Peptides against a protein of PDB entry 2C5K. Designs and how they scored, part 6

Target 1, 91 residues: chain A of PDB entry 2C5K
Amino acid sequence: EDPFQQVVKDTKEQLNRINNYITRHNTAGDDDQEEEIQDILKDVEETIVDLDRSIIVMKRDENEDVSGREAQVKNIKQQLDALKLRFDRRI

## One batch from the design tools (peptide; made by RFdiffusion4, then SolubleMPNN)

Design b1_p9_4_s3 (from b1_p9_4, 4 letters changed)
Fold by OpenDDE base, seed 3:
Structure b1_p9_4_s3 (fold): chain B 91 residues (1-91), chain A 9 residues (1-9)
Amino acid sequence: as target 1 above (91 residues)
Amino acid sequence: MTVTEKVLL
């Protein structure tokens, strides 16, 4: 499998875990795993930066069509932003 | 393993 797609897959699995956690924990700070979930959110954010960098390299050095990969990263960004909002709105 | 490790390195 393409390493880019493997990272996308892993990122989507992390987002799914976060979504499930938020569904089960609607109160902030009530669970020992909350700090781990916060760390995963930051890890996903950093991974997205790396995905964008990889796309820049593919555009400039390899001159590849990256439209599909850009769309995938855009979708992941939207999912992350939605999850961050839900996570932060918990009382 | 991060994108940097898998793709950029």
Scores: peptide ipSAE 0.056, ipTM 0.722, DockQ to the pose 0.474
Fold by OpenDDE base, seed 2:
Structure b1_p9_4_s3 (fold): chain B 91 residues (1-91), chain A 9 residues (1-9)
Amino acid sequence: as target 1 above (91 residues)
Amino acid sequence: MTVTEKVLL
């Protein structure tokens, strides 16, 4: 598997972990893992920035189709935004 | 390993 796809896969696994946490913990700040989940959210956010940068570089190669990769990153962004909203709305 | 390390470097 190419490095880009590996990062995408790892990021999606992180998002899945966050989703599971939110499902189990609808009260903010009452669990010892809260800080770790917040850190993972930030890590995913930073990873998305790096993925975008990688796509910009790839688009400079005339022989490389980046449409699929752009769609993957867009999907990850949408998932992150939804999870951030849910996370922040916890009581 | 970061995206930068795996993809850009």
Scores: peptide ipSAE 0.054, ipTM 0.720, DockQ to the pose 0.506
Fold by OpenDDE base, seed 5:
Structure b1_p9_4_s3 (fold): chain B 91 residues (1-91), chain A 9 residues (1-9)
Amino acid sequence: as target 1 above (91 residues)
Amino acid sequence: MTVTEKVLL
Protein backbone atom coordinates (compact mmCIF):
# COMPACT_ATOMS: atom_id res chain seq x y z
CA GLU B 1 0.00 0.00 0.00
CA ASP B 2 1.22 3.47 -0.97
CA PRO B 3 -0.18 5.96 1.57
CA PHE B 4 0.27 8.87 -0.85
CA GLN B 5 -1.82 7.20 -3.55
CA GLN B 6 -4.47 6.15 -1.03
CA VAL B 7 -4.80 9.74 0.20
CA VAL B 8 -5.04 10.98 -3.39
CA LYS B 9 -7.79 8.45 -4.06
CA ASP B 10 -9.70 9.39 -0.92
CA THR B 11 -9.38 13.09 -1.75
CA LYS B 12 -10.73 12.56 -5.26
CA GLU B 13 -13.68 10.68 -3.79
CA GLN B 14 -14.37 13.61 -1.45
CA LEU B 15 -14.24 16.02 -4.39
CA ASN B 16 -16.66 13.80 -6.28
CA ARG B 17 -19.08 13.87 -3.33
CA ILE B 18 -18.89 17.67 -3.22
CA ASN B 19 -19.49 17.87 -6.96
CA ASN B 20 -22.61 15.74 -6.63
CA TYR B 21 -23.85 17.84 -3.71
CA ILE B 22 -23.45 21.11 -5.65
CA THR B 23 -25.37 19.59 -8.56
CA ARG B 24 -28.27 18.71 -6.25
CA HIS B 25 -28.16 21.93 -4.20
CA ASN B 26 -27.76 25.04 -6.33
CA THR B 27 -29.16 27.23 -3.52
CA ALA B 28 -26.99 28.06 -0.52
CA GLY B 29 -28.27 27.02 2.90
CA ASP B 30 -31.17 24.90 1.65
CA ASP B 31 -29.89 21.66 3.22
CA ASP B 32 -28.67 20.48 6.62
CA GLN B 33 -25.56 19.01 4.98
CA GLU B 34 -24.28 22.46 3.97
CA GLU B 35 -21.96 22.72 6.97
CA GLU B 36 -20.67 19.16 6.45
CA ILE B 37 -19.79 19.98 2.83
CA GLN B 38 -17.96 23.10 4.01
CA ASP B 39 -16.00 20.91 6.44
CA ILE B 40 -15.11 18.47 3.65
CA LEU B 41 -13.85 21.34 1.48
CA LYS B 42 -11.58 22.43 4.32
CA ASP B 43 -10.42 18.85 4.90
CA VAL B 44 -9.46 18.54 1.22
CA GLU B 45 -7.60 21.85 1.40
CA GLU B 46 -5.65 20.67 4.45
CA THR B 47 -4.92 17.32 2.78
CA ILE B 48 -3.47 19.07 -0.28
CA VAL B 49 -1.10 21.03 1.96
CA ASP B 50 0.12 17.74 3.43
CA LEU B 51 0.49 16.18 -0.02
CA ASP B 52 2.57 19.17 -1.16
CA ARG B 53 4.79 18.90 1.90
CA SER B 54 5.32 15.19 1.27
CA ILE B 55 6.42 15.95 -2.30
CA ILE B 56 8.89 18.59 -1.08
CA VAL B 57 10.46 15.95 1.17
CA MET B 58 10.55 13.39 -1.67
CA LYS B 59 12.22 15.90 -4.02
CA ARG B 60 15.16 16.02 -1.62
CA ASP B 61 15.79 12.33 -2.36
CA GLU B 62 17.74 12.16 -5.63
CA ASN B 63 16.52 8.62 -6.29
CA GLU B 64 12.82 9.54 -6.48
CA ASP B 65 10.83 10.79 -9.46
CA VAL B 66 8.07 13.06 -8.14
CA SER B 67 6.76 14.40 -11.47
CA GLY B 68 3.79 12.03 -11.48
CA ARG B 69 2.84 12.91 -7.91
CA GLU B 70 3.17 16.63 -8.64
CA ALA B 71 0.80 16.22 -11.58
CA GLN B 72 -1.72 14.38 -9.39
CA VAL B 73 -1.69 17.10 -6.74
CA LYS B 74 -1.94 19.82 -9.39
CA ASN B 75 -5.03 18.10 -10.78
CA ILE B 76 -6.62 17.87 -7.32
CA LYS B 77 -5.90 21.57 -6.69
CA GLN B 78 -7.57 22.50 -9.96
CA GLN B 79 -10.64 20.44 -9.07
CA LEU B 80 -10.83 21.96 -5.59
CA ASP B 81 -10.56 25.51 -6.93
CA ALA B 82 -13.32 24.86 -9.46
CA LEU B 83 -15.59 23.34 -6.80
CA LYS B 84 -14.95 26.21 -4.38
CA LEU B 85 -15.96 28.68 -7.08
CA ARG B 86 -19.12 26.74 -7.90
CA PHE B 87 -20.00 26.32 -4.23
CA ASP B 88 -19.52 30.01 -3.43
CA ARG B 89 -21.54 31.16 -6.46
CA ARG B 90 -24.68 29.42 -5.21
CA ILE B 91 -27.43 31.88 -4.22
CA MET A 1 -7.84 12.15 5.75
CA THR A 2 -4.26 13.39 5.45
CA VAL A 3 -1.06 11.53 4.56
CA THR A 4 -0.04 11.73 8.21
CA GLU A 5 -3.37 10.29 9.37
CA LYS A 6 -3.16 7.42 6.87
CA VAL A 7 0.34 6.50 8.05
CA LEU A 8 -0.51 6.70 11.76
CA LEU A 9 -3.96 5.09 11.70
Scores: peptide ipSAE 0.049, ipTM 0.716, DockQ to the pose 0.329
Fold by OpenDDE base, seed 1:
Structure b1_p9_4_s3 (fold): chain B 91 residues (1-91), chain A 9 residues (1-9)
Amino acid sequence: as target 1 above (91 residues)
Amino acid sequence: MTVTEKVLL
């Protein structure tokens, strides 16, 4: 397995967990897992930074097409932004 | 193994 794709897969699983949590907990601070979910959100943010850095490195190789990987990271960013908005707007 | 190690190394 490509390490990049493995990280993407793991990140998507984390985003899925966050989505499920928000669906079950529409009020802030009503569960002991709240802090853990906040930590996962931060972990995903850091992972995206690392994914972007990896793409910069790959762009130095003239034989590699990074457009597909850029699209994957863009999709993850969009999912994260949507989840952050939903998480932060809970009452 | 960290994300950095998996992706960048």
Scores: peptide ipSAE 0.050, ipTM 0.715, DockQ to the pose 0.453

Design b1_p9_4_s4 (from b1_p9_4, 5 letters changed)
Fold by OpenDDE base, seed 4:
Structure b1_p9_4_s4 (fold): chain B 91 residues (1-91), chain A 9 residues (1-9)
Amino acid sequence: as target 1 above (91 residues)
Amino acid sequence: MTVTEIVEL
C-alpha cells in the first residue's frame, strides 16, 4: 500500500472512530473528549488539504493519472462533512 | 505524513 492509500485509510478509520463516539454520546458534552474530537476533525481537515496538494503535485510534476485518488479524497470529504453535521446536530 | 512523503513514495 502506497503512502497516499495509507493516509486515506488512516483518515477513514479516524472518522469511523469519531462516528462511533457520536453514536455512544448523542448529546454534546463539555468535556475533554468533545474538545479532542474537534481537534481530530480539524486534523482530518488538514490531512485532506495535504492529500489534495499531493494530487496537484502528482498531476503537475509526475503527470500521473490521479482520477482514482481524486475520487478517494472526494469520498473522505463527504465522510467528514457528514460527520461534522452529525456532531453539530447534537444538543 | 507530509505531502512530500506522499509524493516521493
Scores: peptide ipSAE 0.021, ipTM 0.631, DockQ to the pose 0.436
Fold by OpenDDE base, seed 5:
Structure b1_p9_4_s4 (fold): chain B 91 residues (1-91), chain A 9 residues (1-9)
Amino acid sequence: as target 1 above (91 residues)
Amino acid sequence: MTVTEIVEL
């Protein structure tokens, strides 16, 4: 598997783990895990920036069709945004 | 993983 697809897969799996955590913790806790989740969400944001940059480089330097990769990154962004909303709405 | 690693540059 190419590194781009591996990063996409790992990112989706991480977001799924956080989604499962929120399901088990439907109220905002004041524990160390809540801060860890925020850190992970930030890391995912940075990963998405890196994925976008990699697509820009591929478009410029390799002249390949990246439409599939752009759709994958868009899907991850949507998953992240939905998860952030779910996380932040907890009381 | 860095952009360099993702693109294998």
Scores: peptide ipSAE 0.020, ipTM 0.633, DockQ to the pose 0.528
Fold by OpenDDE base, seed 3:
Structure b1_p9_4_s4 (fold): chain B 91 residues (1-91), chain A 9 residues (1-9)
Amino acid sequence: as target 1 above (91 residues)
Amino acid sequence: MTVTEIVEL
């Protein structure tokens, strides 16, 4: 088991679920679901911070090649940014 | 998932 890869997988799946929600709800609402999506997006941001910190620890304490993990975190950041833009552009 | 859990598990 690689807990880093599990967190990456779970984060991507969560972002995909939100993307599917936006597809079904193309207009901004003022309901509890819209607030829950905002909370999940915030939790994903914090998860990305934790992933970045884990990479710093791996570089420092384990002296591992983390280039692959850095690329994965970069990809998640791009996915999050694209999703936020899509979410915020709804009227 | 915390940094500790990601690194140590």
Scores: peptide ipSAE 0.021, ipTM 0.624, DockQ to the pose 0.473
Fold by OpenDDE base, seed 1:
Structure b1_p9_4_s4 (fold): chain B 91 residues (1-91), chain A 9 residues (1-9)
Amino acid sequence: as target 1 above (91 residues)
Amino acid sequence: MTVTEIVEL
């Protein structure tokens, strides 16, 4: 099993859960769940940094094609950015 | 998960 793929999967699942929460809570709350979501979004940002760093390390191995992994990280970044925009624009 | 854990199979 590839730990990179597991992290990618877990991150996408977390972002999907938050997206579903926003759908159910289209107004900004001032509760502990809103703070927890902000913390999760920060953790996802840190995870993306770690994924990018892992790709840099993998690029040192000339036998590995990292293009697929770079595309996956790009997709997660786009998902995160869209989710942040949706979260922050709630009234 | 650390960068090391992500790189290690």
Scores: peptide ipSAE 0.021, ipTM 0.626, DockQ to the pose 0.470

Design b1_p9_5_s1 (from b1_p9_5, 4 letters changed)
Fold by OpenDDE base, seed 2:
Structure b1_p9_5_s1 (fold): chain B 91 residues (1-91), chain A 9 residues (1-9)
Amino acid sequence: as target 1 above (91 residues)
Amino acid sequence: SLVDYAEEK
């Protein structure tokens, strides 16, 4: 119903899937799935940019209280950063 | 993108 909340939910679920993959594949590989994960991480980064811009518009044009949404985006950024650390530390 | 997908649904 709420596209913002749905994007947040889907993004977090996607990051969780990648996190689970890393758990099962704790060594870096050179296969199609490794490349796909890199692509997904870039897509998540672009999604976060879109979410941030959406919040800016809501503050400016709609004068809405965006504190809750800002906290949600912050949480996704933290989840992404933690995932990148796990992904990059693999040998 | 995830944003595009969610907006279309």
Scores: peptide ipSAE 0.030, ipTM 0.612, DockQ to the pose 0.126
Fold by OpenDDE base, seed 5:
Structure b1_p9_5_s1 (fold): chain B 91 residues (1-91), chain A 9 residues (1-9)
Amino acid sequence: as target 1 above (91 residues)
Amino acid sequence: SLVDYAEEK
């Protein structure tokens, strides 16, 4: 079990769930679900910060090849940005 | 956070 990979997996799954919600709710609402999504998006942002910091530690303290992990985090960032755009553009 | 949740699993 690799904690880094588990966090990556869980993050992508959360973003996918939000994406599916937006598909079913094309207009912005003002209910508990909308607020929860905003909270999750902020949590994902903080999670990405933690993932980046873990990569810095691996490069510094362990001198490991982190290219694969950096690519994974980049992919999550792109997924997050696309999702934010969809979420914010709803009327 | 998701990190915290994963660490608790």
Scores: peptide ipSAE 0.030, ipTM 0.612, DockQ to the pose 0.112
Fold by OpenDDE base, seed 1:
Structure b1_p9_5_s1 (fold): chain B 91 residues (1-91), chain A 9 residues (1-9)
Amino acid sequence: as target 1 above (91 residues)
Amino acid sequence: SLVDYAEEK
């Protein structure tokens, strides 16, 4: 399986898990689980950076059509941004 | 990171 697609899949699944957590915890907490979520969000941000870099390498070194992968990364960025808004707006 | 632990299928 394409490792790029596996990373995309794992990232989206992780964001979905956090989104479900927010649904069940609509008020901000101050426990280890909230801190873990913040850490995961940072890991996702770094993963997106790595995905973007991989696309740059594909364009440069392999000259392959990366439009589909660019669209996937854009979608993950939108999902992350929406999740951050939900997480940060909790009282 | 997620990249580090992703498994190729």
Scores: peptide ipSAE 0.030, ipTM 0.614, DockQ to the pose 0.115; fails the geometry check
Fold by OpenDDE base, seed 4:
Structure b1_p9_5_s1 (fold): chain B 91 residues (1-91), chain A 9 residues (1-9)
Amino acid sequence: as target 1 above (91 residues)
Amino acid sequence: SLVDYAEEK
C-alpha cells in the first residue's frame, strides 16, 4: 500500500487504542502506561508534522492532487485533539 | 515516529 496511507492508518489505529485505554482508565494515573500514552501522543504529533511536510513536497515537487490527503490529515488532527481533550479531562 | 515503522502493503 501507499506509504502515506499506511502511516495514516497506523496513526488512527494508535489513537483508537489510546481512546480505548482512556475509556477503561477514566481517572488519571501515574503508571508506566500513562507515560507511554504521553509518549505516543507526542509521536503522533510529530507524525502529523511529517505528513503535512510530505503533502507540501507533493504539491511543490510532484505536482500531485493532495486534497484527499489534506482531508485525511485534518481528520487525524481532529481525532488527536478530541483524544487530548478526553485525556486531559481525567482527574 | 510512526512513519519509521510503516510498511507498504
Scores: peptide ipSAE 0.031, ipTM 0.616, DockQ to the pose 0.112; fails the geometry check

Design b1_p9_5_s2 (from b1_p9_5, 3 letters changed)
Fold by OpenDDE base, seed 3:
Structure b1_p9_5_s2 (fold): chain B 91 residues (1-91), chain A 9 residues (1-9)
Amino acid sequence: as target 1 above (91 residues)
Amino acid sequence: SLVEYAEEK
């Protein structure tokens, strides 16, 4: 078990859940879960920061090939940015 | 956080 890959997997699952929430709630502030979803978005954002930091450590201390992990984090960032845009555009 | 959760596994 690789903790990095587990975090990536869990992050993508959280983003998928948020995507489904946005689909069902296209009006801002109309649900009691709104604040919780905002908190999850922030948690995902902080998780990505931690993933980036772990890659920096792997490059510096372990001198490992991190190209694959960098690509994974880049993909998650793009997914998060798209969801943030959709979330913020709700009226 | 998700990182903390993964570390507990």
Scores: peptide ipSAE 0.034, ipTM 0.622, DockQ to the pose 0.124
Fold by OpenDDE base, seed 4:
Structure b1_p9_5_s2 (fold): chain B 91 residues (1-91), chain A 9 residues (1-9)
Amino acid sequence: as target 1 above (91 residues)
Amino acid sequence: SLVEYAEEK
C-alpha cells in the first residue's frame, strides 16, 4: 500500500537476485544476462535518486518524519555498493 | 522503472 516501502522492498529483492546470480557466475560473462544486470543496476541507481527526491519532498512539503526512510535508502545504497564491488571483482 | 512498477501494484 505504501509505494515508498514497496519500491524499497522491490529494490532490495532485485539486488538480492543479482547477488545470487553473481554467486552462480563468479566470472565475468558476455551474455544477455550480464547486460541485463547492468541495466538493472542503472535502474536501481535511478530508483535511489527517486527515493531521495521523495524524501526531500516529504521533508519540505509534507513535514513528515523521514528518519526511518532515510535509513532505508542508506541501507539500499550500501547494498548496491557492496553488490557493485562484488560484480566488478569478477574476471 | 521500479518506481513505475510499484505504482502499478
Scores: peptide ipSAE 0.031, ipTM 0.619, DockQ to the pose 0.114
Fold by OpenDDE base, seed 1:
Structure b1_p9_5_s2 (fold): chain B 91 residues (1-91), chain A 9 residues (1-9)
Amino acid sequence: as target 1 above (91 residues)
Amino acid sequence: SLVEYAEEK
């Protein structure tokens, strides 16, 4: 198993779950679920930082072609940004 | 964290 790919997969799945929640809850709430989503979004942000750092290490220490992994992280960042906009724009 | 989870797999 490749832990990098597993993290990417789990991150995207988590973002999709939140996106589905927003679809069903298009108005901002003040309950435990809203707070949990905020916590998950922060965890995803930290996960992306860790993914970027791992790519830096792979380029430095192993001289691997990381273009594919860089593209994956870019895609996750775009997904996160889009989700944050949807979440924050709710009334 | 997700990273910690994946490291344990």
Scores: peptide ipSAE 0.031, ipTM 0.617, DockQ to the pose 0.131
Fold by OpenDDE base, seed 2:
Structure b1_p9_5_s2 (fold): chain B 91 residues (1-91), chain A 9 residues (1-9)
Amino acid sequence: as target 1 above (91 residues)
Amino acid sequence: SLVEYAEEK
C-alpha cells in the first residue's frame, strides 16, 4: 500500500467523474449538483497542495527520487486545469 | 479529504 499513489488514483477518478458530469450538464446552474462539483474541485486543489508538500518532504527528509511522483502531480494539475476550463465555459 | 481518507486505509 502507498497512500500517495492511492490519493493520486482517487483524485484522477474524481476528475474523470466531474468531466463526465460536465458532458451531461453543459449548462451552468441547471442542476443541484453544481455546488457539489465546485466543492469537489476545491477539494482536489487542496489535495494537490498536500501532494506537493509530501513530495517536498520526501525529497528533503528522505532524499528519495521524486521525479516520478512530480510527473504524476503535474499530470493531475494539467487534468484539473483542463476540467476547470470546461466547467467555466458552460453557459 | 482524499489524503486523510487514504492515510486511514
Scores: peptide ipSAE 0.031, ipTM 0.617, DockQ to the pose 0.133

Design b1_p9_5_s3 (from b1_p9_5, 6 letters changed)
Fold by OpenDDE base, seed 3:
Structure b1_p9_5_s3 (fold): chain B 91 residues (1-91), chain A 9 residues (1-9)
Amino acid sequence: as target 1 above (91 residues)
Amino acid sequence: SLVDYALAK
């Protein structure tokens, strides 16, 4: 399997899990998992950086058409940003 | 990390 697609898939699944957590925990700091969620969000951010870097390498070294992969990463970034907004807006 | 996990599979 394409490792890029596997990372994309796992990242989206992780964001969905966090989104479900927020739905069930709409008050900030009311659960011991809050710090773990913050850690996962940071890991997702770093993963997105790695995905972007891989695309840059593919453009430079392999001269591949990366439009589809760029669109996928853009979608993940949008999903992350929406999730962060939901997480931070909790009282 | 998720990348490390995927590479291990």
Scores: peptide ipSAE 0.072, ipTM 0.671, DockQ to the pose 0.115
Fold by OpenDDE base, seed 1:
Structure b1_p9_5_s3 (fold): chain B 91 residues (1-91), chain A 9 residues (1-9)
Amino acid sequence: as target 1 above (91 residues)
Amino acid sequence: SLVDYALAK
């Protein structure tokens, strides 16, 4: 079991849930959960920072394999950016 | 946080 992969998986699932929420709530401020969604997005941003820091530490250890992890974080960043744009552009 | 959650598992 890899904690890094668990965090990646949970992060992507959380972003997916928020994306589905936006589909059902395309008007900003329509639901009491709006502030909670914003808090979750901030938590995801901080999680991504922690994932990046984790990779930096792994790169200093010759015994650690960082193959694919940087690409995974890049993918999550792209998913987050797309979601934030969709969330912010709601009327 | 998600990181805290993973570490707690």
Scores: peptide ipSAE 0.074, ipTM 0.669, DockQ to the pose 0.128
Fold by OpenDDE base, seed 5:
Structure b1_p9_5_s3 (fold): chain B 91 residues (1-91), chain A 9 residues (1-9)
Amino acid sequence: as target 1 above (91 residues)
Amino acid sequence: SLVDYALAK
């Protein structure tokens, strides 16, 4: 069990849940869960920072090949950015 | 956080 991969997996699942929420709630502020969704988005942002820091430590202290992990985090960042745009475009 | 949750497991 790799905790890095577990965090990546959970983060992608959270983004997927939010994406589905937006599909069902295309109007901003019309549901009690709106604030909770914002909180989850911020938690994902902070989690990505933690993942990046983990990669930095691996490169520095362990001299590991981190290209695969960097690609995974890049993909999550792209998902987050697209989701934020969709979320913010709601009226 | 998700990181905290994963580390707690």
Scores: peptide ipSAE 0.076, ipTM 0.671, DockQ to the pose 0.119
Fold by OpenDDE base, seed 2:
Structure b1_p9_5_s3 (fold): chain B 91 residues (1-91), chain A 9 residues (1-9)
Amino acid sequence: as target 1 above (91 residues)
Amino acid sequence: SLVDYALAK
């Protein structure tokens, strides 16, 4: 099993869960899970940083074709940015 | 972190 792909999969699943949470909780601080959701968002953000770094290493040290992985990370970043916007815009 | 979790498996 490719750990990179597993991390990508788990990250996307977490983002989907957060998206569903936001849909059901459109008021900031109106639920006991609010802080936990914020923690998950930060963990996803750090995970993306790690994924980016891994790609840099693969390009430099392993000379692997990383175009597919770059596209995957780009997609996750776009999802995260959209979620952050929705999350932060809640009143 | 998710990375740590995946590496631990």
Scores: peptide ipSAE 0.075, ipTM 0.668, DockQ to the pose 0.126

Design b1_p9_5_s4 (from b1_p9_5, 4 letters changed)
Fold by OpenDDE base, seed 5:
Structure b1_p9_5_s4 (fold): chain B 91 residues (1-91), chain A 9 residues (1-9)
Amino acid sequence: as target 1 above (91 residues)
Amino acid sequence: SLVEYAEKR
């Protein structure tokens, strides 16, 4: 199947995990999974870079539908930014 | 990688 869509799906699942973690852990640094969550955040950031790069490559072919993929990446970026804000605001 | 995949298309 389309690897791009699989990566998007996996990334959204990672974001969902982060969201759930923040909900259950509103105090920073008092849980063994804190470091793992931080690692996931970085993984998502790196994945976004790869997603963007793949879109740039696709744009070289005018026959490729890029708008849909760009919208998906935009959504992921927005979700990540929101989660980062919530994560960093934990006391 | 996704870039590699895109380049194969």
Scores: peptide ipSAE 0.195, ipTM 0.814, DockQ to the pose 0.915
Fold by OpenDDE base, seed 3:
Structure b1_p9_5_s4 (fold): chain B 91 residues (1-91), chain A 9 residues (1-9)
Amino acid sequence: as target 1 above (91 residues)
Amino acid sequence: SLVEYAEKR
């Protein structure tokens, strides 16, 4: 059991939900779920902070290779940034 | 938390 990978998986599911919402709702403020989606965006941001902190702790152990985990978090950040841009650009 | 998990390893 690797809780890091479970969190990554859960975060990717959240990103997929956000993506699906944006594709179906290209107008801001036209749906009752918009506030929930905004909350999910913030949840993902907070989760990324936790993921980064866990990697920092692992880096203190010379026997731990964190390159793979850093790449996963980088990918999540890139996905989030793209979704945030799309979400904010809705009129 | 993930941090707590990492610290316990």
Scores: peptide ipSAE 0.194, ipTM 0.813, DockQ to the pose 0.872
Fold by OpenDDE base, seed 1:
Structure b1_p9_5_s4 (fold): chain B 91 residues (1-91), chain A 9 residues (1-9)
Amino acid sequence: as target 1 above (91 residues)
Amino acid sequence: SLVEYAEKR
């Protein structure tokens, strides 16, 4: 399998876990998993940087169409931003 | 890493 697609899949699973956690824990700092979720958020941020860098490298090949991959990363960024907002706004 | 993979292509 394409390593890029595997990373995208894993990242989406991480985002899903964060989403479920926020739904179950609308109060900040009330659970032992809070720190782990914060770590996952940072891990996703770093993964997005790696995804973007890989696309930049791929663009060096003039025959490579990266539009689909760029759209996937854009979608992940939008999901992360929304989750960050929800996570930070918890009481 | 993803970057390393892309560079090898």
Scores: peptide ipSAE 0.201, ipTM 0.815, DockQ to the pose 0.857
Fold by OpenDDE base, seed 4:
Parts: sequence; C-alpha cells; structure tokens
Structure b1_p9_5_s4 (fold): chain B 91 residues (1-91), chain A 9 residues (1-9)
Amino acid sequence: as target 1 above (91 residues)
Amino acid sequence: SLVEYAEKR
C-alpha cells in the first residue's frame, strides 16, 4: 500500500469534479455548490503541501527515487493552477 | 499523515 498514490488519486478526482463544475457553471455564484467547490480548491492546495513535504522527507533517504512523485505533484499543481484561473475568470 | 508514512519507509 502506498498512501502517496492514494492521495494523488483522490486529488485527481477532486480536480476532475472542479473541472466538470466549471464547465457547467460559467457564471460565478449561480449555484449552491459553488461554496463546496471553493472548499475543494482549498483542500487540494493543502493536500499539495502535504505531498511536497512527503517528497522532501523521501529525498533525505538516499535509497528513494522521488522523480516520479515530483512529476505527479507537478502535474497536479499545473491542473490546479489552470482550474483556478478558469474558476476566477467566471463572471 | 503522508509525512509520517514517508518517515517510516
């Protein structure tokens, strides 16, 4: 079992939900779920912090190759940033 | 936590 991968998976699912929401709701504040979506955005941000911290710890172990995990986190960050931009551009 | 897990690996 790898908790890191499980967290990544869960985060990806959250990002997908946000993406779907933005696609269906191009107007800000027009849906009761918007607050929940904003909460998810913040949750993802905090999760990324934990993911980064775990990688820092793994880097201290010479036997750990963190390249793959770093790439995964980078991808998540990129997706989040793109979604945040789209979310904020809604009028 | 993920940090704790990483420390135990």
Scores: peptide ipSAE 0.203, ipTM 0.819, DockQ to the pose 0.931

Design b1_p9_6_s1 (from b1_p9_6, 3 letters changed)
Fold by OpenDDE base, seed 3:
Structure b1_p9_6_s1 (fold): chain B 91 residues (1-91), chain A 9 residues (1-9)
Amino acid sequence: as target 1 above (91 residues)
Amino acid sequence: SPLVEYAKK
């Protein structure tokens, strides 16, 4: 499988796991799991940066149509932003 | 991070 697509898939799955956690923990806690979620969100942000950079390289060096990959990364960013908002809104 | 490591490989 294409490594880019695998990373996209893994990232979305991780965000879904966090989303499910928030569903089960609708109030902000102060435990190790909450801190772990914050760490994972930062890891996802870094992964998105790497995905963007890979697209830039592909566009520059291979002159390949990257519109589909750009749309995928945009979708992940939207998913991340929505999740962060949901996480932060917890009381 | 597993995801970051995978993305860079």
Scores: peptide ipSAE 0.032, ipTM 0.625, DockQ to the pose 0.155
Fold by OpenDDE base, seed 5:
Structure b1_p9_6_s1 (fold): chain B 91 residues (1-91), chain A 9 residues (1-9)
Amino acid sequence: as target 1 above (91 residues)
Amino acid sequence: SPLVEYAKK
């Protein structure tokens, strides 16, 4: 088991779940889940910070090729940014 | 959160 890959997978799945919620709730209503989604988005941001730090440590301490992991984190960041925009654009 | 806690391990 690779914990890094598992975290990446779980993060992408969580973002996908939120994306599906937005599809079902295209307006910013009085849904209690709205605040929960905001909290999850912040959790994802913190997770990305941890993933980045992990990569920095790998570069420094292990001298491993981390280009693949960097690409994965970049992809998650792009997914998060797109999701935030989609979420915030709801009226 | 589960994701943050998992990443910390």
Scores: peptide ipSAE 0.033, ipTM 0.623, DockQ to the pose 0.150
Fold by OpenDDE base, seed 2:
Structure b1_p9_6_s1 (fold): chain B 91 residues (1-91), chain A 9 residues (1-9)
Amino acid sequence: as target 1 above (91 residues)
Amino acid sequence: SPLVEYAKK
């Protein structure tokens, strides 16, 4: 129902799927899914930018309390950064 | 991409 919450949920689920993939593929190989994962990570970064801008608009134009949404986006950013670290450290 | 397009809606 709430598009913001749905995007947050979908983003976290995608990051979880990638995290599970890394667990099963702890070496950087020639698997076709490696490139797809890189693409998804970039999509997540763009999604986070859109979420941040959405919050700015809500705070400015709607004068809504966005503390909860800011915390959610912060959590996604932390999840993304942790995932990037795991992904990049693979040999 | 699906997530980006969904967020823009």
Scores: peptide ipSAE 0.032, ipTM 0.625, DockQ to the pose 0.155
Fold by OpenDDE base, seed 4:
Structure b1_p9_6_s1 (fold): chain B 91 residues (1-91), chain A 9 residues (1-9)
Amino acid sequence: as target 1 above (91 residues)
Amino acid sequence: SPLVEYAKK
């Protein structure tokens, strides 16, 4: 069990759920879940910060190979940015 | 949030 990988997995799954929601709700403000989606997006941003900090600690203090984890976090950031773009394009 | 709290564990 790798807690880092579990967080990555959960984060990506949550982003996928939001992406599917946007597909079903392509206009802004048409559902009571809109505020919840915004909250989840902020939670994901905070999670990414924590993942980055975790990598910094591993790099500095634990002498661990972080290349794969850095790539995973980069991928999550890209997924989040793409999702934000889809979300913001709704009117 | 659940994800943030889990990441801190």
Scores: peptide ipSAE 0.033, ipTM 0.628, DockQ to the pose 0.160

